# Peptides against a protein of PDB entry 3PBP, part 91

Target 1, 203 residues: chain A of PDB entry 3PBP
Amino acid sequence: LNEKDLNLILNKSLVMYESLDSTTDVIVKRNVIKQLQFVSKLHENWNSRFGKVDIQKEYRLAKVQGPFTINPFPGELYDYTATNIATILIDNGQNEIVCVSFDDGSLILLFKDLEMSMSWDVDNYVYNNSLVLIERVKLQREIKSLITLPEQLGKLYVISDNIIQQVNFMSWASTLSKCINESDLNPLAGLKFESKLEDIATI
Target 2, 203 residues: chain A of PDB entry 3PBP as posed
Amino acid sequence: LNEKDLNLILNKSLVMYESLDSTTDVIVKRNVIKQLQFVSKLHENWNSRFGKVDIQKEYRLAKVQGPFTINPFPGELYDYTATNIATILIDNGQNEIVCVSFDDGSLILLFKDLEMSMSWDVDNYVYNNSLVLIERVKLQREIKSLITLPEQLGKLYVISDNIIQQVNFMSWASTLSKSINESDLNPLAGLKFESKLEDIATI

## One batch from the design tools (peptide; made by RFdiffusion4, then SolubleMPNN)

Design b2_p14_6_s3 (from b2_p14_6, 7 letters changed)
Fold by OpenDDE base, seed 4:
Structure b2_p14_6_s3 (fold): chain B 203 residues (1-203), chain A 14 residues (1-14)
Amino acid sequence: as target 1 above (203 residues)
Amino acid sequence: MEEIIIKAVGNKIK
């Protein structure tokens, strides 16, 4: 965690707070308010010299978020188990893709289109817990691990028994990042969500 | 509906 990241989380928490209205569920209101309070206190107590923040006890016992939904969920994957998860940055603004592998050798690329607060008081906090399916890549290999490298935007390394493969999704992720940052979805019209798969090394 | 319990919160703080 750095000061930039903390500022980003604060800004996100403020936007979430400002989105609350009279029709918003009480549980959501409570979680968003507590999120903003938490992040504000973190920001106030941030020591840039040491990269340290004192977290008060009341915020140390956050609840598990979820369950999460994937929309649409690929029907073929109902019979398979998720094996690995990774997150990959697509820009310097902290937009990220969630990558999940399955035991059939599938890799799904997911986007969180809605911002979530932490779950504080309620178990099974499900507000905005939807992930959008962007792409399914069928590797037809047992995926052992997913690796991301710092400073490599839009690149995922998939490790199998005998091979390391790179999944490069910058072909569409750059456009997606632009759309998010500019709040304009028009460039997504007609965009092909097809990642490039390349062999990097034989193990 | 396969509930992937992604502890997503933990990875952003690391």
Scores: peptide ipSAE 0.017, ipTM 0.442, DockQ to the pose 0.051
Fold by OpenDDE base, seed 2:
Structure b2_p14_6_s3 (fold): chain B 203 residues (1-203), chain A 14 residues (1-14)
Amino acid sequence: as target 1 above (203 residues)
Amino acid sequence: MEEIIIKAVGNKIK
């Protein structure tokens, strides 16, 4: 955690707090308020010289986040099992894609389009728990692992028994990143969400 | 690293 990340989380927590209204669920209100309190205390106790913060015991007992939904979920994948998960950065602003492999050899690329709070006191906290399906890549092979490399934005390495393949999202991820950072989704209109698949090495 | 348990809840639109 660095000062930039802490400020980003604080700003996100403030925006979530400001979005609360009379119709917002009580559980959501509690989680968002507790998050803002937590991040504010972190900011107050931040030691920039050592990159250290003392976290009070009351904030160490976070609950499991989820379950998450995928929208739309590919109907064909209901008969298959997810095998691997990875996250990959698409920019230096901490925008990321969630990558999930299945035992049919499919790779799905997902985006979290909504901000969510931590789950503090309640199990199965499901507010803003939707992931958007961007792309399904069919590799037609068993996926053993997913690897990301530092400083390689929008590039996922897929390892199978005898091959390493690169999935490159940057054809669309650069536009997506720009849209998020500029709060303008217009450039997504007509964008083709098709990643490039390349063989890197035979094992 | 929060373990994201993705449960696909298929809304079968009846």
Scores: peptide ipSAE 0.018, ipTM 0.450, DockQ to the pose 0.039
Fold by OpenDDE base, seed 3:
Structure b2_p14_6_s3 (fold): chain B 203 residues (1-203), chain A 14 residues (1-14)
Amino acid sequence: as target 1 above (203 residues)
Amino acid sequence: MEEIIIKAVGNKIK
């Protein structure tokens, strides 16, 4: 964790807190408030010299997040099982794509369009747990593993029996990142969400 | 390893 990342998380937590209103569910309010308290305490305890933050015991017992929804879910994938999951950064601002493989050889590329609070005291906390389907890539091969390489933004390596392939989605992910960072969705109009598939090596 | 449970909700728009 660095100071920049900590400030980003704090700002996100503040925005989430400011979005709360009188109609917001009490459980949601509690989780968002607890997150803001947690991140604020992290910020107060930040030691830039050592790059360390002390986490109080009361915040160490977080719950599992989920379930997550995929919208729209590809109808063809109801008959298949998810096999792998990976997260790929698309910029240096912590914007990321969630990739899920299926046993039919499909990859789905997903985006979290809403900020989620951590799940703290309540089991099965579900709020803003929706993922947007951006693209489905069909490899027509058994996918054994998904790998990301350090410092390679918007690239996913897919390992099959005899081949390593790269899925490169920076053609659209760079525009998406810009839209998020600038709070302007206009550049998404007419954007093609088509990733490039390349053979990297035979195994 | 945070286990992400993904549920598919197919909105059948009638």
Scores: peptide ipSAE 0.016, ipTM 0.442, DockQ to the pose 0.041
Fold by OpenDDE base, seed 5:
Structure b2_p14_6_s3 (fold): chain B 203 residues (1-203), chain A 14 residues (1-14)
Amino acid sequence: as target 1 above (203 residues)
Amino acid sequence: MEEIIIKAVGNKIK
């Protein structure tokens, strides 16, 4: 965690708070408010010299968020089990793709189109829990692990028993990042969501 | 609509 990240989380929390209205569910309101309080306290207690934040006990016991939904969910994957998960940055603004592997050798690339608050007080917090399916990549291998390198935007390394492969989705992720940052989704129209798969090394 | 129960442990504040 750095100051930039903290400021980003604060801004996100503020936007979520500002989006609350009279129709918003009470549980959502509570979670968003508590998140804003948490992040605000983190910001107040931020020690840049030590890169440390003292987190009060009340915020250490956050609940598990989810379940999540995927929309659309690939019909072929209903019979398969997710095996790995990773998040990959697509820009320096901390837009991320969620990557999930399945035991059929599929990799799905997911986007969080809605900002999610942490779950604080309620188990199974599901507000804005839908992930958008961007792409399914069929690796046709047993995926052992997913590795990301922080310095490599839009790149996922998939480790199988005999090979390391790179999935590079910057072909579309750069456009997606731009759309998010500019709050204009028009450039996504007609964009081909096809990642590049490359063999990196034989293990 | 099978919910993929991705129980995300809270937003990893990296």
Scores: peptide ipSAE 0.022, ipTM 0.464, DockQ to the pose 0.057

Design b2_p14_6_s4 (from b2_p14_6, 6 letters changed)
Fold by OpenDDE base, seed 3:
Structure b2_p14_6_s4 (fold): chain B 203 residues (1-203), chain A 14 residues (1-14)
Amino acid sequence: as target 1 above (203 residues)
Amino acid sequence: MEDIIKEAVGRKIK
């Protein structure tokens, strides 16, 4: 698998994602979103961890049959379609947040409680990827694209028709990163999972 | 929600 092939898969996944509507089965929607997440992650990390990923394993992971679960999933979003996905690094130790946008103008920020990479070393590949909802950000606008900059940790740029906005979640992600890296859950107590939204530019 | 996140982070640390 080369970068071109990955781009092709990404594009196909995006097209498939765009084909999702309110009539699509919830399970199918979730699976497509998860597939898109996987491919997007592969794309973003192509030159890093995933460049050495065995294609056969990638294919297994990309198979629609993997139960990816987002828990809890906001009931209000069942009627809406996911539009974009992004992965945002929160530290240099490979901790990341997954963001999914919806056509209602919502962003959901998700935590991966199980790293897919750990399953690669286990003879019994657990195909279960769990995503935990951290925060829902309601922008109430049509989201055209999500942009991340590798040098800017915990920052997501949201492009809509007339504005570029920054979602900064380092207020809680720094603590989250610390908890993971130090194997200490205590700092999570009383932590507010509220991102900062800032207008960057009008377009 | 805090408890769910804490549990999730706990799973990642183990």
Scores: peptide ipSAE 0.444, ipTM 0.898, DockQ to the pose 0.522
Fold by OpenDDE base, seed 4:
Structure b2_p14_6_s4 (fold): chain B 203 residues (1-203), chain A 14 residues (1-14)
Amino acid sequence: as target 1 above (203 residues)
Amino acid sequence: MEDIIKEAVGRKIK
């Protein structure tokens, strides 16, 4: 099983989940949910093996002491701990949004204004990565997992105790991508950085 | 906030 295969399985599982309706058998619903949870866990484990650091232990994204400098850092999050991190592709190039979840149920969407050094070893962690805050999404849920699919641009799936939610930020990310790729900042004027939150299914 | 993002994107483009 490679990453591509895992993503394919995850995508299929999500599609199956989205196809569930009120007429779907309870057993089928449960099985689809279990499958999605399992694949999601595998995906997380896979990502962790390839150097996505479990943020719970190491990433105090505190403004002053964290491995990442977030500007501006939401003052309300100073007392909370980052729980998950995900990177979401916004185009078929190299442009990405970083998402960090916190134990208060908040998501922050971040822009990488500088290339982050890959840290494969905790001991070689680069502490000076610049991230710019784009948006804070308050879910007010315990976030268990963040899932991204490379074929689904600008979409983040958030798994909590009883629900899977989709965060779709292509409303602004498409413009952002265009600005970067065309080296033109003009389209950013008046752009609203508001993501669409949608409940996908109850777990 | 818009200005901060604009500046950040500007840094990425350079």
Scores: peptide ipSAE 0.442, ipTM 0.903, DockQ to the pose 0.399
Fold by OpenDDE base, seed 2:
Structure b2_p14_6_s4 (fold): chain B 203 residues (1-203), chain A 14 residues (1-14)
Amino acid sequence: as target 1 above (203 residues)
Amino acid sequence: MEDIIKEAVGRKIK
């Protein structure tokens, strides 16, 4: 992520914010506002002398939304607690990936049959009984929050105590999206479900 | 894992 990208995201977030009105769903409105606030804070701190981004506590407080069913569930995670959940768009046609974080520092990326929206509300409960495990990413750090940017497909930002990391899964999500949209499963053959991890900023 | 994902995607497509 560079300054130009941040500016673009900020502008897009502003446009989204400006599109809000009294008829907008409360959850959508709240999510857009939180997105704008996050990006604004990220932008403000990007040019700091030390390249540090200070993220407000409100963006670090997330809990797993549920109940939901994950199949298969990784056996090694039975001893750990889920901490955060996020939904990431992979195309412009409502196909999404769900991410759940655990207190061991693991992320699981999940495919869902039903559409979900990312919620910034800790008390928001979403029922989804169809989640399929795609990938487990081990970060080996305490995950404070999961952030998505609506204009960045297949990208998840993971916030820990001292760093923001980007998980980019478009390497496989683009193919997955194509399979769904074209009703063709053939491109899934031999596909590697391996996301790219990159450090974005120090907090 | 591939088979499970394929099955899941298949369910969504139908």
Scores: peptide ipSAE 0.441, ipTM 0.901, DockQ to the pose 0.352
Fold by OpenDDE base, seed 5:
Structure b2_p14_6_s4 (fold): chain B 203 residues (1-203), chain A 14 residues (1-14)
Amino acid sequence: as target 1 above (203 residues)
Amino acid sequence: MEDIIKEAVGRKIK
């Protein structure tokens, strides 16, 4: 199993989990959950061994001269290092939210007001990445990986040492998508940018 | 924060 294969299995397991409902046979449900737990544990171990998911300790995401200009940037995160990055689709029209995790256990959800490079490679450094902070989610966990599924809009799966959590931000992202697609800012008025956090499985 | 987001979205749709 290489990392790609493991990710594929994990994704399949997550999709299977999301397909479960109240009508699902209890045995099937249990099996899916057990599979998810197993694969998640493997994934965690893989990430810990190979360190590949550790986004290089970029303390400077918020600096104007950093890979990203985040406005506003939470002052509390200036002393912490970004650990993971993910891009989450919010519609079928290529609107996306960027998520960055930090070693304090925080997630920041970011809006791309301009086209940006997602490269963390120093050799491909783009100075002009503008991101707008939408929400900070404090998980208070060591975040090992971020997983997104293209078929699951506005959902982010966060893997830590002992748990898989789902961050669902469609409560506001659907409105955001609508605003963009319809070129109408009015629906943003009074919108609460609060994501729903749900525990999916323990590892 | 709302105003910042609104401005950002405004930039995206222009």
Scores: peptide ipSAE 0.440, ipTM 0.903, DockQ to the pose 0.352

Design b2_p14_7_s1 (from b2_p14_7, 9 letters changed)
Fold by OpenDDE base, seed 4:
Structure b2_p14_7_s1 (fold): chain B 203 residues (1-203), chain A 14 residues (1-14)
Amino acid sequence: as target 1 above (203 residues)
Amino acid sequence: SIKEKIGEFLLKRL
């Protein structure tokens, strides 16, 4: 098993877990959960053994795309190090949220208010990618990996030492997507930018 | 752009 194969199996296991409903047989549910736990533990061990933070392709993209400016940067995080970066789709278009994890167990959810296409335009070269702070989620766990599934909009899976957690921000991201697509800011008025955190599986 | 306006909104909120 290589890292890519393990990630693929993990992603498949997460998709399978999310497909479980109230009608699913109890034995099937238990087996899917056990599989997810096993694969997650393997993933944890893999990351620990290889010292490879599964810096998702997004981090490589981030390095290639130049420096990021986070505004405002939370003052409490100045002394901490970013550990993982993920990009989460919020619609079937190109609208996305950027997530950065820190070694204090915090997640920050960020909005790209400047299009990268403008950054590549010689006439409008933006040297810094602007990221605007939406929300800080404090997990108080060592974050080993961030996983996103393209079929699961506005969902981020956080792998720590003993648990997989889902961060679901579709409560506000659906409205944000609508605002972008309709070019209307009005739906943002009074919107709460509070994500839902759920424990998916113990590792 | 709409994204810039959203960014401004988000900044003013905090």
Scores: peptide ipSAE 0.655, ipTM 0.960, DockQ to the pose 0.371
Fold by OpenDDE base, seed 3:
Structure b2_p14_7_s1 (fold): chain B 203 residues (1-203), chain A 14 residues (1-14)
Amino acid sequence: as target 1 above (203 residues)
Amino acid sequence: SIKEKIGEFLLKRL
């Protein structure tokens, strides 16, 4: 099993879990949960062995050279290090939320309010990737990995030492998507940007 | 753009 295969199995297991409903046989439910727990534990062990190296490189490059500005950057996170990044689709029109995790167990959900215009003018490489803070979610856990499934809009899976949690932000992301698509800001008025956190499986 | 306006809205909310 390579990392890619393990990720694929994990993704399949998560999809299977989300397919469980009130009509699902109890044995099937138990088997899916057990499979998810097993694969998640394998994934954790894999990430601990291989995964710590790659994300730190991209984030260090982004801090030193990267035009990514997070506004506002939460002051409480100033002394913490970003550990993972994920992009979550909120619709079929390629609207997305960026999520960054930190070593304090925080997640920040971010909106890309500017499209990267490649200025081909060699002298003015102002890559300004503007990211606007939507929400901070405090998990108070060591976040090992972030998983997204393309078929699951507005859902982020967070793997920590002993648990998989789902962050579901479709409560506000559906409205955000509508605002983008209809070019109307009015639906954002009074909207609560509060994601739902749910425990999926213990590892 | 609408995205810029959304960004401004989100920023002012905080």
Scores: peptide ipSAE 0.659, ipTM 0.962, DockQ to the pose 0.395
Fold by OpenDDE base, seed 2:
Structure b2_p14_7_s1 (fold): chain B 203 residues (1-203), chain A 14 residues (1-14)
Amino acid sequence: as target 1 above (203 residues)
Amino acid sequence: SIKEKIGEFLLKRL
């Protein structure tokens, strides 16, 4: 992220915030507000001579609320702790990918194979969250936060101590979206589930 | 459902 990219994210976050009205879902409102607050803080810290982004703990700890199952769970991650969760839209509908980060610097990208809305409300325990492993991305960094922009389909921003990275999975997520929307599995044959990792900014 | 079938596909791939 150069200053330009950070400004772009900030501007997008602001546009999203301004789009919020009384009819907007409470969860959407909360997520947009949190994103705006986070990006604003990043921007403030970037402009500060000391280059340290102090990410508030509240933005770091996105816990999956309720029981969830990941199948298969990568055996290498059994000894590690999940640190963050994010949901990333892959189309203009309601199709999404779930991402979970671990303290080894791994990301797992997950598919919800059951039609259950991910409840971000602490009080709404969804008892049967089924998640299927799509891809594991090894960053080998301490992951502090995961950021998503609703207007940026299939993109995840990963924040570590000194860098912001973009994970772009539209290479396969576009096909996945098509399969869901058209109720056709054929396009999945031979599809590579390999995300593109790009360094956006040094923090 | 289509999502369940996709899940099964993804699981069998690994």
Scores: peptide ipSAE 0.662, ipTM 0.959, DockQ to the pose 0.393
Fold by OpenDDE base, seed 5:
Structure b2_p14_7_s1 (fold): chain B 203 residues (1-203), chain A 14 residues (1-14)
Amino acid sequence: as target 1 above (203 residues)
Amino acid sequence: SIKEKIGEFLLKRL
């Protein structure tokens, strides 16, 4: 199993978990949960052994895409290191949230307020990677990986040493999507940018 | 753009 295969199995296991409802047979539920726990543990062990390399690749991709400007950058995170990056779809129109994890156990949720114009003019590569801070979520755990599922809008799965947690931000991301699609800011007035954190499985 | 305006809104709320 390579990392890609492990991620695919993990994603499949998460999708299977999310498909569980009150009508699902208890044996099926138990088996899906056990599979999720097993695969998550494997994923954690993989990331612990190789984790510096993949973060560096995504971070290298981020560096190749020019300087990211996070505004405001949380002052408390200045001395901490970014550990993972993920992109989460919030609608079928390809609107997305960027998530960055830090070694203090924080997540930041970020909005891309500028469209990257791919100017193919080699000399005018204005990498304007503007990211605006939406929310900071403090997990107080060592974050091993971030997982997103394209079919799970506004959901991020966070793997730490002993637990998988889901961060669900559709409470505000649905409104944000509406604002983008309708070109109307009014629905943002009074909106709370608070994500729901839920424990999914113990590892 | 609408995204830029959203960004400005998000900045001003903090």
Scores: peptide ipSAE 0.657, ipTM 0.961, DockQ to the pose 0.373

Design b2_p14_7_s2 (from b2_p14_7, 8 letters changed)
Fold by OpenDDE base, seed 4:
Structure b2_p14_7_s2 (fold): chain B 203 residues (1-203), chain A 14 residues (1-14)
Amino acid sequence: as target 1 above (203 residues)
Amino acid sequence: SIKEQIGQFLLEKL
């Protein structure tokens, strides 16, 4: 199993789940959700295995090369534990948003405003990367898993016990991508950083 | 950098 195969399984699982309706048998719904949860967990483990992002502390994201600091960190989340992390592509040029979930059911969407420097020679080089808060989304659900698909730009799937929700932030991420790629801040003026939340399916 | 400028913009908006 490689990353491509895993993404394909995720995509197929999501499509299968999206096909569920009120007429679908409850057992089928449960099985599809369990499959999505399992595959999502595998996806998270895969991302971790390749040293993309790990969660060390409530406000720190660790990569193999060091922690990320979130600014500002929402004060309300200091008492909660980060549960999942995902990176969501917003374009084909490797621009991405970082998402962290918390055990209060919150999601935070974060922007990496610094370029990572690779240090090859220092065994203990802790590079502090900056993450800037864009948006907090309060789901008020126990988040079991986060799924992102490279083919689905600016979309995050949040799996809880009984529902899969899509967080779609392309309303602002498309503009953000443009600003990065064109080196122009002007399109950010007046931009609303509000994601669209949609229920994909319920058990 | 443009990313730093974006970061600053975002910080000022919150």
Scores: peptide ipSAE 0.588, ipTM 0.944, DockQ to the pose 0.448
Fold by OpenDDE base, seed 2:
Structure b2_p14_7_s2 (fold): chain B 203 residues (1-203), chain A 14 residues (1-14)
Amino acid sequence: as target 1 above (203 residues)
Amino acid sequence: SIKEQIGQFLLEKL
C-alpha cells in the first residue's frame, strides 16, 4: 500500500460515508463509519511516518508554482507555521478555493484573484500567486491532513488525531462560482462567508 | 478581470 493507494481508499470511504442516509441499514452505516475511521487512522500514521510534507513542495505540486502572497495575512497567524494546503473545487468549471492549515489549528480559505499569467519573461520568474483571505476557521486541533474529493464540491475534510471534520463552504462558494461564471459581482452583496463545520467520525 | 474584482471586493469586506 502506497500513499496514493491509501488516499484512494480514504477517498472511497468518504464517498461511501456521504452516501449514507436515514434509510441506510444500521449495519451498513456502522461498517462504513468503521472503515472510514480505520483508513483515516492509517492515513494519519502514514503522514506521521513520512513527515510533514513541506508546504512549499505540495504547493509546487499544486498548479500554483512559486511564492504565494496571502492578503490580508491574519496577524494572529504570523507566529504560526503553515502545515497543509489543499485546493477545493467549487464548480465543474475548475473554479477553486485554496485552503491552508496552520499549527494553531486554524484553516484559512483563500481566493485566487489573479489568473496564472505565465509571464514568460525569462528574468523575472515572479510567480506572484495572489491569494485573498475569505474566511478563517479555528479548529483548535492539530491538523494532520486536508482531503478534498473532486466529486464533492466545496467540501474539505480535515483529519486530526482523533476526528475527521467536514468543512462545507458551499453556502457562499455557490454564489462565488456564479459571480465568476456570470461575471457579475452583485450576488456577493450581503453574502456571509461562514462555512459549516461538522464532525464526521472519531478516529 | 472578474476574479480581480472579486478579490478587491473581498479585501474591502474584511
Scores: peptide ipSAE 0.584, ipTM 0.945, DockQ to the pose 0.376
Fold by OpenDDE base, seed 5:
Structure b2_p14_7_s2 (fold): chain B 203 residues (1-203), chain A 14 residues (1-14)
Amino acid sequence: as target 1 above (203 residues)
Amino acid sequence: SIKEQIGQFLLEKL
């Protein structure tokens, strides 16, 4: 098993978990949970053995000059290092939220308010990707990986030591999607940008 | 654009 295969199995296990409902047989539920726990443990062991695959693609979230500007950048995170990045679809129209994790155990949820102008000028690659802060979620855990499933809109899975957590932001992302698609800001009035955090499995 | 307006709205809310 390589890392890619392990991630695929983990993703499949997460999909199976989310397919469980109140009508699902208890034996099936138990088996799916056990599989998820097993695969998650393997994933943790893999990450520990091979080191953090530093997805240190240095997305140097540098303030002004980096390919990504976060506004506002939380002052508390200036001394911390970004550890993971993920993109989460919020609708079928390719609207997305960007998530960045930090080594303090924080997640930030970000909105792309500018479309990337493909500057074809190789020399003038002004990667000015504007990202606007929506929410900060403090997990107070070492975040090992972020997982997204294309079929699960507005859901992010966070793998840390001994736990998988789901961050669900569809409570506000559905409204955000509507605002984009309808070109109407009114539904944002009074909206709370509070994601739901849920423990999915212990590893 | 609507995205820019959303961005501005979010900035003002924080």
Scores: peptide ipSAE 0.583, ipTM 0.945, DockQ to the pose 0.371
Fold by OpenDDE base, seed 1:
Structure b2_p14_7_s2 (fold): chain B 203 residues (1-203), chain A 14 residues (1-14)
Amino acid sequence: as target 1 above (203 residues)
Amino acid sequence: SIKEQIGQFLLEKL
């Protein structure tokens, strides 16, 4: 098993978990959960041993290349180091949220308010990758990995030493997507930017 | 752009 294969199995396990409903057989549910726990534990051990969070190259193709400016940068995070980055789709129109984790166990959710103008004009490297802070989620855990599934809009899976958690931000991201797509800011008025955190499995 | 306007809105809310 290479890291890529492990990530694939983990992703499949997460997809299987999300497919569980009230009609799912108890044995199936238990097996899916146990599989998820096992794969997650393997993933943690793999990341710890190899020191490379192989953030799926496919998310590296989320070409956030260049200097990023986070506005505002939370003052509380100045003493902490960013550990992981992920990009989460919020709609089928390629709107996305950027997530960065820190070694204090915080997640920041960020909005790209500027389209990356890759002006390859050597002289006008306006690497203005502007990222605007939406929300800070304090997990108070050592974050080992961030996982996203393209088919699961507005969902981020956070792997820590002892737990897998789901961060679901569709409560606000659906409205944000609508605002972008309809070019209307009105739905943002009074919107609460609070993600839902759910424990998925103990590792 | 709409994204820039959203960004500005978010900045003002924090």
Scores: peptide ipSAE 0.586, ipTM 0.945, DockQ to the pose 0.374

